# Peptides against a protein of PDB entry 3ESW, part 132

Target 1, 322 residues: chain A of PDB entry 3ESW
Amino acid sequence: NNIDFDSIAKMLLIKYKDFILSKFKKAAPVENIRFQNLVHTNQFAQGVLGQSQHLCTVYDNPSWHSIVLETLDLDLIYKNVDKEFAKDGHAEGENIYTDYLVKELLRYFKQDFFKWCNKPDCNHCGQNTSENMTPLGSQGPNGEESKFNCGTVEIYKCNRCGNITRFPRYNDPIKLLETRKGRCGEWCNLFTLILKSFGLDVRYVWNREDHVWCEYFSNFLNRWVHVDSCEQSFDQPYIYSINWNKKMSYCIAFGKDGVVDVSKRYILQNELPRDQIKEEDLKFLCQFITKRLRYSLNDDEIYQLACRDEQEQIELIRGKTQ

## One batch from the design tools (peptide; made by RFdiffusion4, then SolubleMPNN)

Design b2_p19_7_s1 (from b2_p19_7, 10 letters changed)
Fold by OpenDDE base, seed 4:
Parts: C-alpha cells; structure tokens; sequence
Structure b2_p19_7_s1 (fold): chain B 322 residues (1-322), chain A 19 residues (1-19)
C-alpha cells in the first residue's frame, strides 16, 4: 500500500494549524479570572501589564515614523549602508541588507545623533560644563515639561555660576529627537521608534535590574537579534552577563505582537533569584497578553507569528544564540 | 512547528528512498 505521505503530511499540517489557531481563540472565562487575579495580587505581573499597555503599541504611530524619517540624515545613513553592503560583496535585494541598515543606525545614533548624559551641561555656562554640575535630587515636571510625558526631572547646580539646570527625563520620543540626549531609557525609547520607522519588527526589552535595550527580527538570520543603542551593539546578548558581569533576574521583551520572557537569551551567569512571580504565572501572563495583542489578526498572521514564537522558544531552550 | 513537520516529512521521504 503506497502510503500517500503527501496527503498525510497535508492533513497533519491542517490539523496542526487548527491546533495552533485554537490556542489564540478568545480567552476562556477561567483564563480571564486567572489573569485578573494575577495582576491584582502580584506587583510584578501588574508592572508587566502596565508596560505592555504602553510599549507594545506606542511605537506603532505613522505620524511619529514620518517625523523620525524627516529628522534623520537618511542620505548619510543609506550611503553608509550601501557602502558597507557593497564592500562585503552582497547582491542587491538580499535580506542581509536590513542587518547592515540596523548596524548603521546603531553607528549613526551613537556617533552622530544622540548623546549620553551622565550630567547635563550648565544652561548658563554652555557646552562641556557637566563636570561642574552637582546633583541636587529629582522633582516632578513643570507645566512645560509635563507636555512631553516627563515623569521626573533631575536637578543640578553649577559649581561655577551657581545656576540651576534641569534635566527632564522625557518619555516622549519625539521630544528626544529635539533634545538628543539621555541615558539608557531615552536611548532605547528613541532608538526603538527609529527602528520602527524603517518598518522593522522591533521589541523593547526591559531588564528588572535597571537596563533596557531592543531586539529586532532579522529576516536574514530568521531570529530576534539583540540591539543595544547605548553600546552600539548588534547580536551580542552576552554583553550584560559576561562582559559587565551583571546580575539579572528578568528580561521581558515587549512588541506589537507579543510579550516574551527573553531572560534565557541574556542571563547567562550570575542569575538573581526569580522570586517576583511563579514561573508558570509569568509564562501564563506573557501568553495571555500576547494572545490579546493578536485578537485583531487573521488566522494566517496568527499562524505565522505562532511559528515564529515556537522557533524563538526552541532557540531560547537550546541556548544557541552565539 | 511547521518546520519540524516539514523536517519530519523530509526524513520520511529520505527513509522511503532508502527502502
């Protein structure tokens, strides 16, 4: 009996698709109760939900993308991308071009566009005066600063002229296109928007131990790639655990299509206790939020994303990112 | 994953040629 392996394969694939799609159907009442109880009783879960409500959707703003593209030196960026791409002997139209684009955006952002701000320059004394600045503490935003989603303002006194300089910690990435300075939060926020403005699949990665970075989905590498704008780092997930010897407990990625615990990609040593939530509850939380983010997608989109998620989970289990 | 199914199919096809 010639087993029609092709027919069996097609049937298995159909049943598998149906099975995958069934997982993304509207949450059962029991799942909603579990979710509500978890978010109400666990502060870490509440924090992840709160972050997801902002970070998963805020960067999907076409008007912001236009403003970004109008603000960046696109001619310089593409000139440099084309130069490096051609130098390595790649043919036009290869998916690897996007990896070169992201690498140039990292270079451009760090070297040409944005500034690290440990301390602000004195508004009165001018450039290169940050050494003269003494921190006085932090306060709430004033009426003007509040227009740009400012949560806190760091206050500095100039040791030379005695004047006060304010360093507002803006969360509005469009304001950051003007100010062009910050720390890891401002860097990651604006850089996430920049990558999104080029039509890339991007996630914002939050680390509980006071760092943030990006991931972008490389079509060439067919995986999520670590991207840190502060470090000008591409595909170096080990830098925190190994190079910095950083102790970490949680790394959570936030994207338009999902929330994912990516801790296994970045926490390679010096793991801190994961005591903020039960592992099963965190897994449930991320899956539940991801499911909600996908409710408007069609079955084909859901299926493709689910296949991508499975590949990522296999990668994270195998530890095969470099 | 679809890839695992496709790999399993390929493996079955290879085994079918070896039989």
Amino acid sequence: as target 1 above (322 residues)
Amino acid sequence: SENLINEAIKLLEVKKKEL
Scores: peptide ipSAE 0.020, ipTM 0.480, DockQ to the pose 0.063
Fold by OpenDDE base, seed 2:
Structure b2_p19_7_s1 (fold): chain B 322 residues (1-322), chain A 19 residues (1-19)
Amino acid sequence: as target 1 above (322 residues)
Amino acid sequence: SENLINEAIKLLEVKKKEL
């Protein structure tokens, strides 16, 4: 009997699709109970859930995308992308154009658009006066600052003129298009929105040890790519562990289609104790949130994303991003 | 993985050519 290998292959593919799709069905009552107990009893789990409720969806705003595209110098950006693409990009195929775009957006954002603010300049003395600024602490937002999702305001006194300068920590990325200054939080927040405004697949990466960055899904590289707007860094996940010698415990990526523990991509040495949650519970939490984010997707979309997730997990296990 | 299945399918296709 000639084994119809084509029929067997088709049946295996169907059975595999069915198996994958079965994992993304609505959560069983037992899984819901486990999830509820975990987020109520574990502070780290509660934090990850709270972040997912904001970071996974906030950037999917078409009105914000329009405002971003109207604010950026698109003529300069595309001129630079086209110039770099014309050198070598044609040999690599059309999909590499988005990698050139992200690299130019990193350049443009750091060099031309946004400013690092360790300390604010004195509002009275003007530019380049941050050296004269003494921190007095932080307070809540005033009535104007509160309109722009401001959690805290850092207060500084000028040693030269004695005046007070406020540095509001705005979480509204549209306000950041106006202020054009901040630290890693403001940089990553606005840059995540910028990348999303170009129709790119982007995740926000939170590190427990007070840093944040992006990941972009490169269709050319067929993987998630490290992107740090503060560092003008593309595909350099090692910079924190190796170059900075930073000690880290957790890196969690937040995107519209999922929440993923990406710690293995970034924690290459100097690993801190992972004592905030059980590894099995963190894995369950990320999978449970990811499953909820995909409830409105069709079977083909779920299947394609599940294939992408599996490739990423293999990559993270193999350490192949170097 | 779809890749492992595609590899398994490719291996089955190779086995089909060897039979």
Scores: peptide ipSAE 0.017, ipTM 0.486, DockQ to the pose 0.067
Fold by OpenDDE base, seed 5:
Structure b2_p19_7_s1 (fold): chain B 322 residues (1-322), chain A 19 residues (1-19)
Amino acid sequence: as target 1 above (322 residues)
Amino acid sequence: SENLINEAIKLLEVKKKEL
C-alpha cells in the first residue's frame, strides 16, 4: 500500500493547527481562578503582571514612532546600513538587512545619540563636572518632572559650587529623546521604542538583578536575538553570566504578543535561587498573560506566533541558539 | 511546529526513497 505521505502530512498539519488554535481559546473559569489567586498571593507574579500591563503595550504608539523617526538622523543610519549590506548582505538575501539595521541602530544610539549618566554634570558648572557631584539621595518629582512619568529624582550636590543638580529618572521615552542620557533603564526604554519605530518585533527583557535589555526577532536568523543598547551588543546573551560573572535568578521578556521566561538564554552559570515563585506557576502565568495578549488576533496570526513560541522553547531547552 | 512537520515529511520522503 503506497502510503500517501503527502495526504498524511496535510491531515497532520490541519489537525495540528486546530490543536494549537484550541490552546488560545478563552481561558476556562478554573484558569481564571488560578490566575487571580496567583497574582493576589504571590508578589513576584503580581510584579510580572504589572510590568506586562505597561511593557507589552506602551511602545505600540504610532505618534511616538513618528516623533522618533523625525528625531533620528535617518540619512546617516540608512547610509551606514546600506554600506554594510553592500559588503556582505546581498548574498544572504533581503532579510539580513534588518540585522544590519539593528547593528547600526546600536552603534548610532551608543556613539552618536545617547549618553551614559552615572552622575549628572553640575547644572551650574556645565559639562564634564560629574566628578564633582556627590549623591544626596532620591526624592519624588517636582511639578515639571511629574509631566514626564518620573517616579524618582536623584539629587546631587556639586562639591565645587555647592548647587543642587536634579537627575530625574524619566520613564517617558519621548522626554528621553530630549534629555539623551540615563542608565540601563533609560537606555533600554528609549532603545526599545526606537526599534519598535522601525516596525521591528521587540521584547523588553527584565532581569531581577537590576539589569534590562532587548530582544529583537530576526527574520534572517529566525529567532529572538539578544540586543543590549548599553553594551552595543548583538547576539551575545552570554555577556552577563560569562563576561560579567553576574549572578541572576530570572530574566522575563515582555512583548506585544507575549511574556516569556528567557532565563535559560542568559543564566548560563552562577544561577541564584529561583525561590520567588514555583516554576509551574511562573510557566502558567506567562502562558496566561500571553494568551490574553493574543485574544484579538486572527487564527493565522495565532498559529504563526505559536510556531515561533515552539521554536523558541526548543532553543531554550537545548541551551543552544539555533 | 510547521517546520518540524515539514522536516518530518522530508525525513519520511527520504525513507520512502530508501524503501
Scores: peptide ipSAE 0.019, ipTM 0.472, DockQ to the pose 0.063
Fold by OpenDDE base, seed 3:
Structure b2_p19_7_s1 (fold): chain B 322 residues (1-322), chain A 19 residues (1-19)
Amino acid sequence: as target 1 above (322 residues)
Amino acid sequence: SENLINEAIKLLEVKKKEL
């Protein structure tokens, strides 16, 4: 009895694909009830949902991608990428080139393009006058600032000239292409859009303890890679827990194809209490939102993304055992 | 996982060579 092992293997693959796809079918009425109850009763869940409604879709704007690519010095960027790619002599194929691109974009963004702004310069006294600025507090946006998704404006008085300088906290990343300054929020917002404009798979990572960064899916490394534009950091998820000794409770990644609790990648020590939601409810929430984001995808796209999700979950489990 | 399936396929390929 020659067992056709190749036929059995093919049949097992088909059955496995069908099993995976079955998880992404339309949510049962009970799951919808659980979801609605969770987001209405748990503030953290409501916050995650609200963030997902913005962060999962806002960066998938082709018009914004064009504006970004027209604004960046692409000749400089690609010249530097080609130079670094040529040095390492990697015969490792086209997939590694995107890792060099992301590394150069980190360099370019921090060194050539964007500025950290603890305090604004005085609008009257000019450049390098931020030391003379005293915070007076925050207020709502004016009519002009409101056009650029501004939630708050920080107000500063110049100790030298006495004039008031406004520092609008713009959430419009296109306005940030003009202003070229901000803190971690503005940096991550614009840098996420920049990476997306190159056609990359990118997630926005929100940390509950007032930091934000990106993840890029490296086709070369076949995993999600930590990317922090503020730090010019590539593949250094440990920098917060180890280097900064930062205490953290939650890190949530938001992308077009899913919402994922990535806390295990970044919270290596000094874990704060995870008391905002039950772990089972957070897992359910992220899975439910992810399922909704994938409703328009075909079976092959759903299957490929589910394979990526499974690989990521395995990685996140193994990282705790080292 | 696709990895578990690939491992299962490898195990089946090994068994195919042993038979």
Scores: peptide ipSAE 0.018, ipTM 0.469, DockQ to the pose 0.063

Design b2_p19_7_s2 (from b2_p19_7, 11 letters changed)
Fold by OpenDDE base, seed 4:
Structure b2_p19_7_s2 (fold): chain B 322 residues (1-322), chain A 19 residues (1-19)
Amino acid sequence: as target 1 above (322 residues)
Amino acid sequence: SEELINLALKLLRVKEEEE
C-alpha cells in the first residue's frame, strides 16, 4: 500500500489551516470576560491596550504616506539604494532590495533629514546655541501646539539672551516632517511612518524603560528585523542589552496585524522583574488584541500571518536570529 | 496534537527547501 504521502500532506495542511483559522474566530464570551477583567484590573494591560488602539492603526494613513513621499528626497534615496545594491552584485528584483532601502532610509533620516534634540537651539540666537539653554520645566501645549497632538512642551531659557524657547513634544508625525527634530519618541514616530509610506510591514516597539524603536519585516530574511532610527541600526537587537547595558523588563511590538511581546529578542541580559502582569495574562492580552486586529482579514491572510507568527515564536524561543 | 501538526509542517517545509 503505497502511502500517498502527497495526499496525506495535503490533508494535514487542510486540517492545520482549519485549526489555525479556528484560533482566529471571534472570541468566546469567556475570553471577552477575561479580557475586560484584565484591562480593568491591571494597569499594564490597560496601557498595552491603549497603545494598541493608537500605534496599530495610526500609521496606516494613505494621506500621510503621500505627504511623506512628497517631503523626502526620493531621488537621492533611490540613487543611493541603487548604488549600494549594484555594488554588492545583486540582481534586480531580489527581495534584498528592500533591506537596502531600509538601510538607506536609516542613513538618510539620521544624516540628512532629522536632528537629535537634547536641548533646542535658542530661537533668538540661532543654530548651535543649545549649550546656552537651561531647562525651566515642562508645561501643557498652547492653542497652536495643541493642534499637532502635543502633550508636553519643554521650556528652556537662553543664558545668553534671556529669551524663552519652547520645545513642543509633538506626537503628530506630519508636524515632525516640518520640525525635523526630537528624541527617541519623535524619531521612532516619524521613522515608523516613513517606513510605512514605502509599503513596508512595520511594527512600533515600546520598551517600558523609556525607549522606542521599529521592526521591519524583511521578505529576504523572512523575519522581523530590528530597526532603530536614532542609532542608524539595522538588525542589531542586542544594542540595548549588550552595548548600552540597559536593564529592561518589557518590549512590546505594535503593528497593524498584531501585538507581540518581543522582549526575548531584546532582553539578553540585565532583565528587570516582569512583575507588571502575569506572563499568561500578557500572552492572552497580546493574542486577544491580535485576533481583533485580524477580524477583517480573509482566511488566507489570517493563515499566512499565523504562519509568520509561529516562525517568530520559534525564533524568539531559539534565541537565534536565523 | 498541535505539536504533531507543527512537526509535520516543519518536516514539509524542510522537504520543500531541500527540493
Scores: peptide ipSAE 0.010, ipTM 0.486, DockQ to the pose 0.071
Fold by OpenDDE base, seed 1:
Structure b2_p19_7_s2 (fold): chain B 322 residues (1-322), chain A 19 residues (1-19)
Amino acid sequence: as target 1 above (322 residues)
Amino acid sequence: SEELINLALKLLRVKEEEE
């Protein structure tokens, strides 16, 4: 009896698709109760939910994308991408061009566009005066600063002239296109928007231990790729655990299509206790939020994303990011 | 073959979650 293996494979694929789609149906009442109880009783869960409500959707703004593309030196960027692509890209296929684009955007952003700001320059003394600045503390925004989603303003006194300089911590990425300075938060915020403005699949990665970065979905590599604008880093998830010897507990990725615990990609050693939430509850939380983000998608979109999710989970379990 | 392996791995994972 010639077992029609092709027919069996097709039947298995159909059943698998139906099974996957069944998981993305509206949450059962029991799941809703579990979710509500979790976010009301667990502070870490509440924090993840709060971040998801902002980070998963804020960057999907066409008006912001237009402003970004009008602000960047696109001629320089594409000239550099084309130059690098012409050296090596012809042998590896069309999808590699996007990897070259992301690498150039990392270079351009760090070298030509944005500035790291530990301390601001003195508004009175001018450029390269940050060494003379003493922190006085933080305060709330004034009426002008509050227009740009500013929660905190750092206050500095100049040791040379005695004048006060304000360093507002803006969360409006469009304002950051003007100010062009900040720390890891401002860097990651604006860079996430920049990548999104090129039509890329991007996630914002939050680390509990006070760092943030991006992930980009490479069609060439067919996986999520680590991207850190502060470090001009592409596909180097090990830099925190190994190079910095950083201790970490949680890394959570936030994207338009899902929330994912990506801790296994970045926490390779020096793991801190994961005591903020039960592992099963964190898994449930991320899945529940992801399910909500996908409610408007069709069956084919849901299935494609679910297949991507499974490949990522396999990658994370096997430690085969390299 | 790779697609079948991936499907098998997915099915195994589903089974582990139901257990």
Scores: peptide ipSAE 0.010, ipTM 0.484, DockQ to the pose 0.366
Fold by OpenDDE base, seed 2:
Structure b2_p19_7_s2 (fold): chain B 322 residues (1-322), chain A 19 residues (1-19)
Amino acid sequence: as target 1 above (322 residues)
Amino acid sequence: SEELINLALKLLRVKEEEE
């Protein structure tokens, strides 16, 4: 009796798909109770939930995508991408074009578009006057600054002219298209929106130890790729742990389709104690939020994303960030 | 198929998490 291995394989795949889909059904009452108890009793869990409510959805704004695309020099960007693709991309197939696009966006953003602001220039003295600025502290936004989701305003006094310069920490990425300056928060915020505006799968990575960056899902590499706009870095997840010798405890990725603990990708040495939440509770929390984000997706979308999730988890265990 | 390999890898992982 020739075992029809193809028929068995198809049956196994169907059963496996059904099994995976069963895991993404609406949370059982017990899971809801566990979730509510966790976010009520654990501050870290509450923080992750709060971040997910913003970061997982805020960048999925078609109006913002249009404004971004109208603001960027697309002719320059695509000219540079086409130039790099023409050198090496034809041998690797069409999927590599998007990797070249992200690399050019990193270049363009850092070199041509956005500016690092350690201290603002004096509004009175003009450009290149930041060296003359003394921090006076931070305060709440004024009525104008409050229009652009400003949480805090850093206040600086010019040592030369004595005038006060305000540096609002805007969280509105559309305002950042105008101001074109900031620190890691502003850089990552706007750059996440930029990547999303090109229709890319992007996650915002929050590090507990005061840094933020992106991940982009490369169809060419078939994995999540580290992207740091501040560093003009593509696929260099080691830069924090190795190059900076940074100590870290948690890296959490926030995307439209899920929340994922990506700490294993970035924390290669100098790991800080992971004492903010039990590992099992963090895993549960991320899975629970991820399930909620996928409730509107069809069975095929859920299955494809679950396959992607599993591949990422295998990658994270194997440490194969080549 | 790459899908069957992925299934096998997933099943192996589930086994490792249950041990």
Scores: peptide ipSAE 0.009, ipTM 0.511, DockQ to the pose 0.287
Fold by OpenDDE base, seed 3:
Structure b2_p19_7_s2 (fold): chain B 322 residues (1-322), chain A 19 residues (1-19)
Amino acid sequence: as target 1 above (322 residues)
Amino acid sequence: SEELINLALKLLRVKEEEE
C-alpha cells in the first residue's frame, strides 16, 4: 500500500490552516468580558489599549506618505542605496535592497535631516545657543501649538538675552517635517512615518522606561528587525540592555496588524519587575487587540500573518537560550 | 494537536528543500 505522503501532507496543511483561522474568528462573549474587565481594572492594560488605538493606525495615512516623500531628498537616498547595493547586494538577491534602504534612511535621517534637541536654541540669539538656555518648566500648548497635537510645551529662558523660548513637544509627524528637531519621541514618531511612506511593514516599539524605537519586517532576513533612528541602529536589539546597561520591564510593539510583547528581544539583562499586569493577562490583551486589528483581513492574509507571528514567537523563545 | 501540526509543517518544509 503506497502511502500517498503528498496527499496526506496536503490534507494536514488544509487542517492546519483551518485550525489557525479558527483562532481569529470573532471573539466569544467570555473573551469580550475578560477584555473589558482587564482594561477597566488594570491601568497598564488601559495604557496599552490607548496606545494601540493611536499607534496601530495613525501611520497608515496615504496623504502623509505623499507629504513625506515630497519632503525627503529621494534622489540622494536612492543614489546612496544603489551605491551600497551595487557593492554587496547583488549576490544576496533583490529582497536585501530594502535592508539597504532602511540603513540609508537611518543615515539620512540622523545625519542630514533631523536634529537632536536636548534644549532648544534661543529664538532671539539664533543657532547654537542651546547652552545658554535654562529650563523654567512645562506648560500647556497655546492656540497655534494645539493645532499640531501638542501635549506639552517646555519653556526655556535664555541666560544671554533673557527672552523666553518655547519648545513644543509636537506629536503631529507632519509638523516634525517642518521643525526637524526633537528627542526620542519625535525621532521615532517621524521615522516610523518615513518607513511607512516607503511601503514597509513597521511597528512602533514602546518601552516603559522612557525610550521608543521601530521594528521593520525584513523580507530578506524573514524577521522583525530592530531599528532605532536616534542611534542609527539596524538589527542591534541588544544596545539597550548590554551597551547602555539599561534596566527595562516592558517593550510593546504596535503595528497595523498587531500588538506584540517584544520584551524578550530587548530585555537581555537587568530586567525590572514585570508587576504592572499578570503575564497571562498581557498575553491575552495583545492577542485580543491583534485579533481585532485583523477582523477585516481575508483568510490568506490572516494565515500569513499568523505564520509570521509563530515564527517570531519561536525566535523570541530561542533568544533566551543563547 | 498544535504539536502534530508543527511536526507536519516541519516535514513539509524539509520536503520543499529536497525538491
Scores: peptide ipSAE 0.010, ipTM 0.462, DockQ to the pose 0.090; fails the geometry check

